Peptides against a protein of PDB entry 3ZOQ. Designs and how they scored, part 109

Target 1, 223 residues: chain A of PDB entry 3ZOQ
Amino acid sequence: QLLQDSWWNQLKEEFEKPYYQELREMLKREYAEQTIYPDSRDIFNALHYTSYDDVKVVILGQDPYHGPGQAQGLSFSVKPGVKQPPSLKNIFLELQQDIGCSIPNHGSLVSWAKQGVLLLNTVLTVRRGQANSHKGKGWERLTDRIIDVLSERERPVIFILWGRHAQMKKERIDTSKHFIIESTHPSPFSARNGFFGSRPFSRANAYLEKMGEAPIDWCIKDL

## One batch from the design tools (peptide; made by RFdiffusion4, then SolubleMPNN)

Design b2_p20_2_s4 (from b2_p20_2, 9 letters changed)
Fold by OpenDDE base, seed 4:
Structure b2_p20_2_s4 (fold): chain B 223 residues (1-223), chain A 20 residues (1-20)
Amino acid sequence: as target 1 above (223 residues)
Amino acid sequence: MTLDELEDNNNAEKVLKLLE
């Protein structure tokens, strides 16, 4: 067990609850019988890269990419060498327009995670080719708890909430302590309705600076 | 920059402890 991990101290009670035990048993079966993404070793990458105490920014996604080799346990992120999904391309377009970063030749957001950007999906696994196939199986209860314990933290967090699904989590966030950046989703179906021009990256850094914290280096280097 | 420079391979062991 991860006794010295700051997330373990916040979440240990959840892992002992019946819902999580049922989820765990379900996942064991799913990974044994079907192709599940991400790799089982990558499910909790968001928590591994960004400790509870180091979280500066949260970016919420729904569930992992369901294509081969895409998901790496971080919301919106894809493994190097994988074609950038449409939403991620739009994220990089906004990044370029917002703060002048070049568009990287890969889609890995690990550099953000290492700086304190929690790239959290609300559902952490998916069957190959079956979007939302693990919805309602227990992940949402765990990830709601993740949001709750961050909301309860005294040190402020910036929540970037793209689209309705992420914005529904706003009710769990103490807006007297924490900052919210909202827009439409980066999906091609919604990006032109408010995501483009929303400038989430510069706005997040502006909040960090006001709090006396180091800004995020959002620019991603080529591999 | 290589993938190994960006990613920490120690993540796998931590996840397995939660799923074992």
Scores: peptide ipSAE 0.021, ipTM 0.561, DockQ to the pose 0.021; fails the geometry check
Fold by OpenDDE base, seed 5:
Structure b2_p20_2_s4 (fold): chain B 223 residues (1-223), chain A 20 residues (1-20)
Amino acid sequence: as target 1 above (223 residues)
Amino acid sequence: MTLDELEDNNNAEKVLKLLE
């Protein structure tokens, strides 16, 4: 899938910067020498599915799942047929409790992305079996810029920030224009400390309605 | 994945060339 020009207009200057060229060269080597996730064609799926202008909600993740066949370039999302990771299971549990959606038989969040939910990881690649292996290699600078250009947008955005890592990005978000929904992370280690009962989905839709925008259909159909 | 495959994927993104 080709990205729409809207992200290019916002990010073109980043792609010309030395840090990104170095990142690109690193990635070429990594994909040649190691098993890297997601597939190189899927790295920018979040931007492919959700144009800059169409972003309504941002959900920040850290880095892709590092198991075979899991990552599909969308934060928290897994390809159909893949067992739902613990955090994703908890997301669906909260979804059910929040707005009554059934738990889907798959873990693909593509339907959210197509509705304007930018499912962005701060780091967009990972080595197989090595969480955070591509941390500090340049992705964070690009994804910070993604947050920045969204923050600079006049049309409001809703940022859903689960856990401390995502919440560190609050300083980049103009809260005079944009809305933040924050809680503990959906991970089993933290979900009971505030994620459950945080009702991020209904809250996001409430903000969208206040803005005069169509709400997100968060319910995911079975495949 | 080969280097060529990565380059081909980048080339397929001709409009944005996100990794070029």
Scores: peptide ipSAE 0.022, ipTM 0.626, DockQ to the pose 0.020; fails the geometry check
Fold by OpenDDE base, seed 2:
Structure b2_p20_2_s4 (fold): chain B 223 residues (1-223), chain A 20 residues (1-20)
Amino acid sequence: as target 1 above (223 residues)
Amino acid sequence: MTLDELEDNNNAEKVLKLLE
C-alpha cells in the first residue's frame, strides 16, 4: 500500500478511482518528459510527516514552488539552503510579531509538520517554471477528500486558510467541530491587507489549548 | 537542527509505488 499510516484507511478508495489513475498516468508522463516539482519521492511529504490522527492544524497552499530545489512537498516550505520565497518570509515575519519567534536561517517547515501541522497544497505537483500547470488534473479531488476526512474526524482540527483559494475550501469544513482561521494571503500582494497582524499562530495555539492539546512550537531552529 | 533531521522523511519507497 502507498501509505503505511492512518491516511491509508482514509484515502485508499481514492487511489482506486479513475480520476486518480488518470492523474497517476499523467504524472508518470510528466515526470518522464518534463521537470516536475517536487521530487516524486516528496509528493506526499505532508501526509508522511503528519498522520491523519496526528493532524492538529492544516495550512492550505495552492501548488508547489516551481523553481529548482524549492518544493519540499509541504505547503509554503522550501528545502534547506533555498532562499525563502516572499510569502514564506512574510509568514516568518508574522510569526515573529505574533509569538516572538526568531526568523530561521532556512525555510523548512518540517518541524511544524512533525508536530501535527498538515502543510497541504491543493495541487501537489507543478511543472518547472509553470505555476498551476497541474491544476485541474485530479489533485484537487484527492486533496478535497483529505479535507473531507479531516472534517469528518471527531477530534477537532484547526484550518488556517490564507487567501481566497484556500478559503474556498471552507464549505467542506464542519465548522461546528473545527476551527477556521482566515486572513489574506501572506503574498506581498495581499499580506498588508490582513495577513500581517492576523496572528494565526497564537490563535491556533489558543484553540489547541482549549481542546486540551499541546500547542505547536512554531519556532524553527536554525540549521 | 541538522539537515539530516529535516530531510530524513523515508518517503521514497512509498512514492515509488505511486509512479511505478
Scores: peptide ipSAE 0.021, ipTM 0.561, DockQ to the pose 0.021
Fold by OpenDDE base, seed 3:
Structure b2_p20_2_s4 (fold): chain B 223 residues (1-223), chain A 20 residues (1-20)
Amino acid sequence: as target 1 above (223 residues)
Amino acid sequence: MTLDELEDNNNAEKVLKLLE
């Protein structure tokens, strides 16, 4: 017996829409003919680990890492044993500077996801070695709906929006109910222009505490 | 439901929607 979750209740109508059916057919072809990341079973890991009702924080990414074994369906996260990408390294540097966490020996952010940090990319798949290859194929409409239903939720959410791409979604967020933390992107090309020193982790926890919510344990244990 | 139950259900349901 399959038990439906809170995300299914929020998104079930989207899965029946033509755009998603077209996306699905495209993805079936792509996964059959190309190397696509993440693994098809991992596409929705962000929603698997963090239910609609349990979302406390949202961190938006663009699209998955396009190298072998990297993407695990969570924005910025990489599977254990994978070298930390530059942006992720900078995230951990800021984490260390912000709240004193040690830099973990892996790049998996699953522990954040399990605590209510929705690690959502706006595009959920990518061809090997081809960044943005699945841009404009329908994912953005679904992920926009994810943002919308969170924005419509009465219980407040904290949106961490790193860089221009993520910040373009701010117009979809009801700022009368929800909190936004903005800075430049953690990429080496932009991190020194505002990401470093932005202290998103302590700021997020400060909001959570103000709301009477348990803070996120942002520190990641070694594996 | 437990987190494991939720994860299992989510995996099964979404795989069905994607691959079937």
Scores: peptide ipSAE 0.021, ipTM 0.581, DockQ to the pose 0.019; fails the geometry check

Design b2_p20_3_s1 (from b2_p20_3, 12 letters changed)
Fold by OpenDDE base, seed 2:
Order: structure tokens, then C-alpha cells, then sequence
Structure b2_p20_3_s1 (fold): chain B 223 residues (1-223), chain A 20 residues (1-20)
């Protein structure tokens, strides 16, 4: 897949490394032999929708949804017409309580991505019905590099880190330049322990305003 | 279909639990 020039300049060296070539060969076999999500053309949607230079906010996920038609290459996001997963429902509940947005009738976060919200999973593919099936296969090295090059960027970024998995990446982020918003995960099993009431959306916009940047319109229109 | 939907829901719940 061809990346945008801004991402290509940041990641071109990674694509030449053996680990990534091995990952690609693995993925070729996986897509040929298994049902893999998202569609191969959607793997890098987060980078397609949000250029390196346009990143304002990063929201880290773990790996794609593993059900049919769900994953669209964006963390927490599902294709229109797909039932909202529990974590996503809780995200929208917090969004409503935080800044008054209506709950959308779909789960696509593409509108966030287009505004500079990098919706990045640490692992970018998954086998159908097998969560974390592509963990430890090379994606984490690439996505760590994505975090690194953003951390190295002079223009500040806001990292929203929900849950322990995302928070493990905190050590890679230069907090002298960048901002971190942390809470428990929006999962029903953790949301009441800190995610609800964390107000990540208003806090992110407050940082953007302090930086002299346009805030994110977090409200999602119905389709 | 209902069994598949139930299974998918259970898989999703297990996933959601793992994220906590």
C-alpha cells in the first residue's frame, strides 16, 4: 500500500527492515488461508485519513475487531451499519456527558480521523474470531515507530491512552513536548473505574486551544 | 444464526474483558 508522503518519509526505513518484510509475507499467507480483518486495503486507514503532519490527537487501540464487517482500520471504529461494540458505546456515552454530543446512529469515527485524530491500533490485523491472533508478529514494532516519530515531532501531539495496554506506550512519549490523557479503558469491565467522567474530549480540545490549534469537532453526525 | 450471534457476542465480551 502506498502511504501518504508525510508518513512515507517517516516510515520508509521500517518497510525495508527484515521484520516488516517477514510481517508482509506472514500477512500474505494469512489473507490467503484465513479470514483476516480488516480488508487488506483498509489496514493503514488510520494513516490514510490522518497524515503525519495533520496528527493532532492519537487514540491507541489494541487490535482490530475480529467480527465480520466490523473493522475499518481505525481503532474503536466500526463500519456504518454495524452494531456499536460495548467500548464504543461507552465512548459515545462519555462524549455525550463530556461535551453534549448526541449518540450517533453508527460507529464510524472517520470524521475524527479526517480532523487529525490518529485512530491507531498497536496491532493492525486479526483473524476472524481470534482476538490478538496477530500479536507479536511485527506490527507492534511498526506502530511503536509511529509513536516514536510523533514523539520526535516538534509540533505537539495529544495522546489519549485508555487502559493499561495503551499506557505502556507512555514511556515512548516525550512529555516535555506532548500531552497525555490517561484513564481506564472504555470497556464495560473498566469504564466505571475511571473512564466515565474522565472527559478526554474536552481536555483534548483544551490542550489544542492552548497550542493555538483548532479543536476537534468530536460530535458525529448521523448517516 | 442466533447461535452465531451469541458466539460473536461472547467473543466480543471476552475481548472487552481482556481490554480492561
Amino acid sequence: as target 1 above (223 residues)
Amino acid sequence: EEEEERRRREELEEYERSLA
Scores: peptide ipSAE 0.610, ipTM 0.924, DockQ to the pose 0.820
Fold by OpenDDE base, seed 1:
Structure b2_p20_3_s1 (fold): chain B 223 residues (1-223), chain A 20 residues (1-20)
Amino acid sequence: as target 1 above (223 residues)
Amino acid sequence: EEEEERRRREELEEYERSLA
């Protein structure tokens, strides 16, 4: 799949590697034989909306939502008209408490992506109704490389790492250059253990301001 | 349809549990 020039320059070598070719062939079979999310054209939406050079913040997810019509190639985000998943609802609750944003009437985080928030899942596809079904198939190697090339970037990045899975990537991040915001996951099963009150949005903007960059407008307008 | 919606909700809940 064609990426923006800035990402292509960073990732072109990965696409030539055997693991990625195997992944691609696997995906061709999966999309032909199974119901796979997101739509094949949306797999790299995170990279499409946010160029390598424009990344200000990274929010890591695990894998796409596995229900019909939900996934749009952005971590935690759902297409307009789709009921907000519990974790996303909690994200918006924290957003409201942190910086006073209203709860939006939809779950699309595209406005964040367009401002430089890379909404990256570590695994970029999933079978319908089967969470983690594409785990260990090659996506993690590619997304690790995405983290690596961002870590190597001179211009600082803010990594928001919710939960243990995302926090496992901390070892790949040069903390001498980049900032990390960590808490428990926004899932209802963990949010009360540290996510609520963690104020990741104001903290991220505080770092951006210190770096002389424009803050993110985290508030999402209704559709 | 109601059963399917229930199943989807349960799958989502299990997913959310796994993320904790």
Scores: peptide ipSAE 0.619, ipTM 0.927, DockQ to the pose 0.790
Fold by OpenDDE base, seed 4:
Structure b2_p20_3_s1 (fold): chain B 223 residues (1-223), chain A 20 residues (1-20)
Amino acid sequence: as target 1 above (223 residues)
Amino acid sequence: EEEEERRRREELEEYERSLA
């Protein structure tokens, strides 16, 4: 199966819908004719690393990094050996200031994903060098459904919404059940306007502890 | 507020486009 059973059960109906079939056909052409990121096998890595039932925290991104070797199917994350993008560097700076973690020598957030942090982009593919090139092609409908089924889940989820794009999804989240942590985006253009000092990591763990769940070990070990 | 948010969005989009 393409997805873990827990996600398949939640999303199987979407995959049968015309919009998704059209998206898949588009992607087949795109991957055949152009350089598309991430690797086709990595598109659903966020769902592969974090099952539906194991989601504790969601961090929303926009679309994948569009440079060679960067995107690994996880929002904000880059493959080991890839230079950390400025936004990711700021994430680690906030992590250090928030809870005292050392800045890792790589940019892979896989360790978060394995602990129940769903690192979801709203658009899951991109053309090389062309940010948002796959915007409006069907991914948003699928990822909206992902947010919806998480919102419908009885077990609470923590949504970390950095910047306006992510915050636009707040209307889909049942705030009577779920927790939202909002700030400006970690981008150098916005980080000083509220991201720095927002302490999303300690706040997320505080909610988890209140719920009787194990906190996330946000500290990333060097490779 | 709307203009500031618009500018922030445009700056973010520009940043994303400039990302190597």
Scores: peptide ipSAE 0.034, ipTM 0.702, DockQ to the pose 0.066
Fold by OpenDDE base, seed 5:
Structure b2_p20_3_s1 (fold): chain B 223 residues (1-223), chain A 20 residues (1-20)
Amino acid sequence: as target 1 above (223 residues)
Amino acid sequence: EEEEERRRREELEEYERSLA
């Protein structure tokens, strides 16, 4: 997959490293022998929709949804026509309570991505029906580098870190330049322990305004 | 198909549990 020049300039060295070559070879085998999500053309959608320079907000996910037709290469997002997963439903509930957005009739977060919200999973592929099946195969090293190069960027970034997995990346973020919004995960198993009422959307926009940037229109239109 | 859908729901629930 061809990345935008801005990301290529930041990540080109990673693609030449042995770990990434091994990952690539693994993925070739996996896509040939197994059902892998997302579609191979969609793996880097987060980087396609949001250039390095255009990143305003980062929302970290774990790995793609592993059900048919769900994953579209964006964390928490599902393709139109797909039933909203529980975590995504809770995200929209918090969005409604936070800033008054209506709950959309679909689960696509592409509109966020197009506004500078990098919807990045730490692992970018998964086998059908097998959560975390591609954990520890090299994606984490690449996505750590993505976090690193954003942390090194002069222009501030807002990192939204839901749950312990995402929060483990906090050590890679220069908090002298960047802002972090943390809460429990939107999962039904954790949302009531801090995610609900955390108001990440209004808080993110407040930071954007402080740095003189346009806020994100978090409200998603129905299809 | 109903059984497959049930399995998918269970897999999703387990996934959501793992995210907490």
Scores: peptide ipSAE 0.608, ipTM 0.925, DockQ to the pose 0.808

Design b2_p20_3_s4 (from b2_p20_3, 14 letters changed)
Fold by OpenDDE base, seed 2:
Structure b2_p20_3_s4 (fold): chain B 223 residues (1-223), chain A 20 residues (1-20)
Amino acid sequence: as target 1 above (223 residues)
Amino acid sequence: EEEEEEEKKKKEEEIEKSYA
């Protein structure tokens, strides 16, 4: 099966729907004719690293990085050895100011994913050099369903919504059960307008502790 | 209200550029 059991049970019906079949056929053509990121095996890495039941925190991104070797199927994350993109640098700056973590020598957020931080992009693929090239092709319907099934879950989730694009998903989140942390986007164009000083990491951990859950170790070790 | 929406739209476009 495409996904681990916990996600498969939640999403299996989506994969049979016409929209996803159309998306799949589109992706087959795209991967055959163009350079598409991430690698096709990495598309669902967010769901591979973080099971449905293990999700504690969701961080929404827009779409994957479109440069060579960057995207690894996790929002904001880049493969080791890749230069940290500006938004990710700002994330680490806020992390340092928020909870005192050192800035890592790499940009992989896999350690967060393994602790229950679902690093989900709303669009899961992109053409090389063409940001948002796969917008409106069907991914949003699947990722909306991911948000929906998490919202429907009894065990609370913390949604970190940076910027307007992510915040548009707030309407899908049952705020009677789940917590939302909102700020401007970590992009250099918006970070100074509210992202810096928003302290999303300590706030997320405060909610986790309130719920009786183990906090996230947000500090990333050097590779 | 319209100016705020335009500023929000510009900020969204700027965010999209930050992924380049």
Scores: peptide ipSAE 0.035, ipTM 0.682, DockQ to the pose 0.084
Fold by OpenDDE base, seed 1:
Structure b2_p20_3_s4 (fold): chain B 223 residues (1-223), chain A 20 residues (1-20)
Amino acid sequence: as target 1 above (223 residues)
Amino acid sequence: EEEEEEEKKKKEEEIEKSYA
């Protein structure tokens, strides 16, 4: 099956819907005719690394990095050996100031994903060099459903919503059960307007502790 | 209000471009 059991149980009906079939056919053409990121096998990495039941924190991104070798199916994350994009650098700067973590020598956030941080983009594919080229093609409907089924979950989730695009999803989140951490986007264009000093990592862990859950080890080891 | 929305849109476009 396409997804591990916990997500499959939540999402299996989506994959049979016409919108997803159309998306699938579009993607087949795109991957055949153009350079698309991430690798097709990595599209659902966020769901592969973090099961539905294991989700503690969600960090929403827009769409994958569109440069060679960058995207690995996780929001804001880049494969080891890839130069850290500006937004990711700012994430690590805030991480350092928030909880004292060293800035890692790579940009892979897989260690977060393995601890229950769902690193979800709202759009899961992109054409090389063309940001948001797959916007409005069906991914948003699937990822909205992902947010919905998490919102419906009894066990609380922490949603970290950086910037307006992510914050637009707040309406789908039951704030009576779930926690939201909002700030401006880590992009150089917005980070100084509220992202820096927002302390999302310590705040997330504070909520986890209140829920009696193990905190996230946000510090990333060098490779 | 319109200027704030245009500035927000420009910032969003800039954020979008920053994923380059």
Scores: peptide ipSAE 0.032, ipTM 0.666, DockQ to the pose 0.063
Fold by OpenDDE base, seed 5:
Structure b2_p20_3_s4 (fold): chain B 223 residues (1-223), chain A 20 residues (1-20)
Amino acid sequence: as target 1 above (223 residues)
Amino acid sequence: EEEEEEEKKKKEEEIEKSYA
């Protein structure tokens, strides 16, 4: 099957819908005719690393990095050996100021994903050098459903919503059950307007502890 | 509403530029 059992049980009906079949056919053409990121096997990495039941925290991104070798199928994350993008650098700066973590020598957030941090982009593919080239093609409907099924879950989730795009998803989140951490985006254009000093990592862990769950080890080891 | 959409679009564009 396409996904782990826990996600498959939540999303199987979406994959049978016409919109997803059209998206799939579009993607087949795109991957055949264009350079598309991430690698086709990495599209659902966020769901592969973090099961539906294991989700503790969600961090929403827009779409994958569109440069060679960057996208890892996880929001904000880049493969080892890839230069850290500006937004990711700012994330690590805030991490250092928030909880004292060292700046890692790589940009892979896989260690977060393995601990229950769902690193979800709203759009899961992109053409090389063309940001948002796959916007409005069907991914948003699937990823909205991912947010919906998490919102419907009884066990609370923490949603970290950086910037307006992510914050637009707040209407889909049952705030009577789930926690939301909001700030400006980590982009150099917005980070100084509220992202820096927002302390999302310590705040997320404070909620986890309040719920009796193990906190996230946000500190990333060097490779 | 149009001004908010334009500001949203500008911020989305700024975020996109940060990925290049």
Scores: peptide ipSAE 0.035, ipTM 0.688, DockQ to the pose 0.086; fails the geometry check
Fold by OpenDDE base, seed 3:
Structure b2_p20_3_s4 (fold): chain B 223 residues (1-223), chain A 20 residues (1-20)
Amino acid sequence: as target 1 above (223 residues)
Amino acid sequence: EEEEEEEKKKKEEEIEKSYA
């Protein structure tokens, strides 16, 4: 079984569809012929760390980091020992300003994932040095289904949608049940236009508290 | 509306570059 039971029950039908079989065959060639990120075992890490039932918050990314050792199958997250990318640095700056967390000495967001923060990219693989190289190859259909099944869930979810790419998924989210936190992207090119000061972390926790759920401990400990 | 869409497209392209 590719996924843990909670996600498998929601997504098993997708893996039998032609589009996913074609995607799988494409990925087999890509991983054989080129350097692809993340490691093939890490592609579904977001779903591995955060079960369908345990999802409290979703943070949507575009596609994995395309540099060596960076991507770990979680949106915006980098493996320990990897220099924090500019967008991630800005995320931590906002985290500090929002709720007072110290900036960690690493870029791993695994602690968020383990608490129910689904760190989902819309495209789950990338060629080394080629951003969006696997765009339009089938991942978006699967990840759209992930959003759909979360939207259909009765227990509310908080969707954090940074930037236009993520915000395009808003139409798939039942806002009568689920909460959306929108701002500009944490990228240096957009962060000062609304991301900074958006306070997504405290806002997410405020919604969780209103729902009677435990808030996320967004503060990341040093390694 | 068209100007806002063009600015949004430029920002998306800039975001994509920020993952380098």
Scores: peptide ipSAE 0.033, ipTM 0.678, DockQ to the pose 0.083

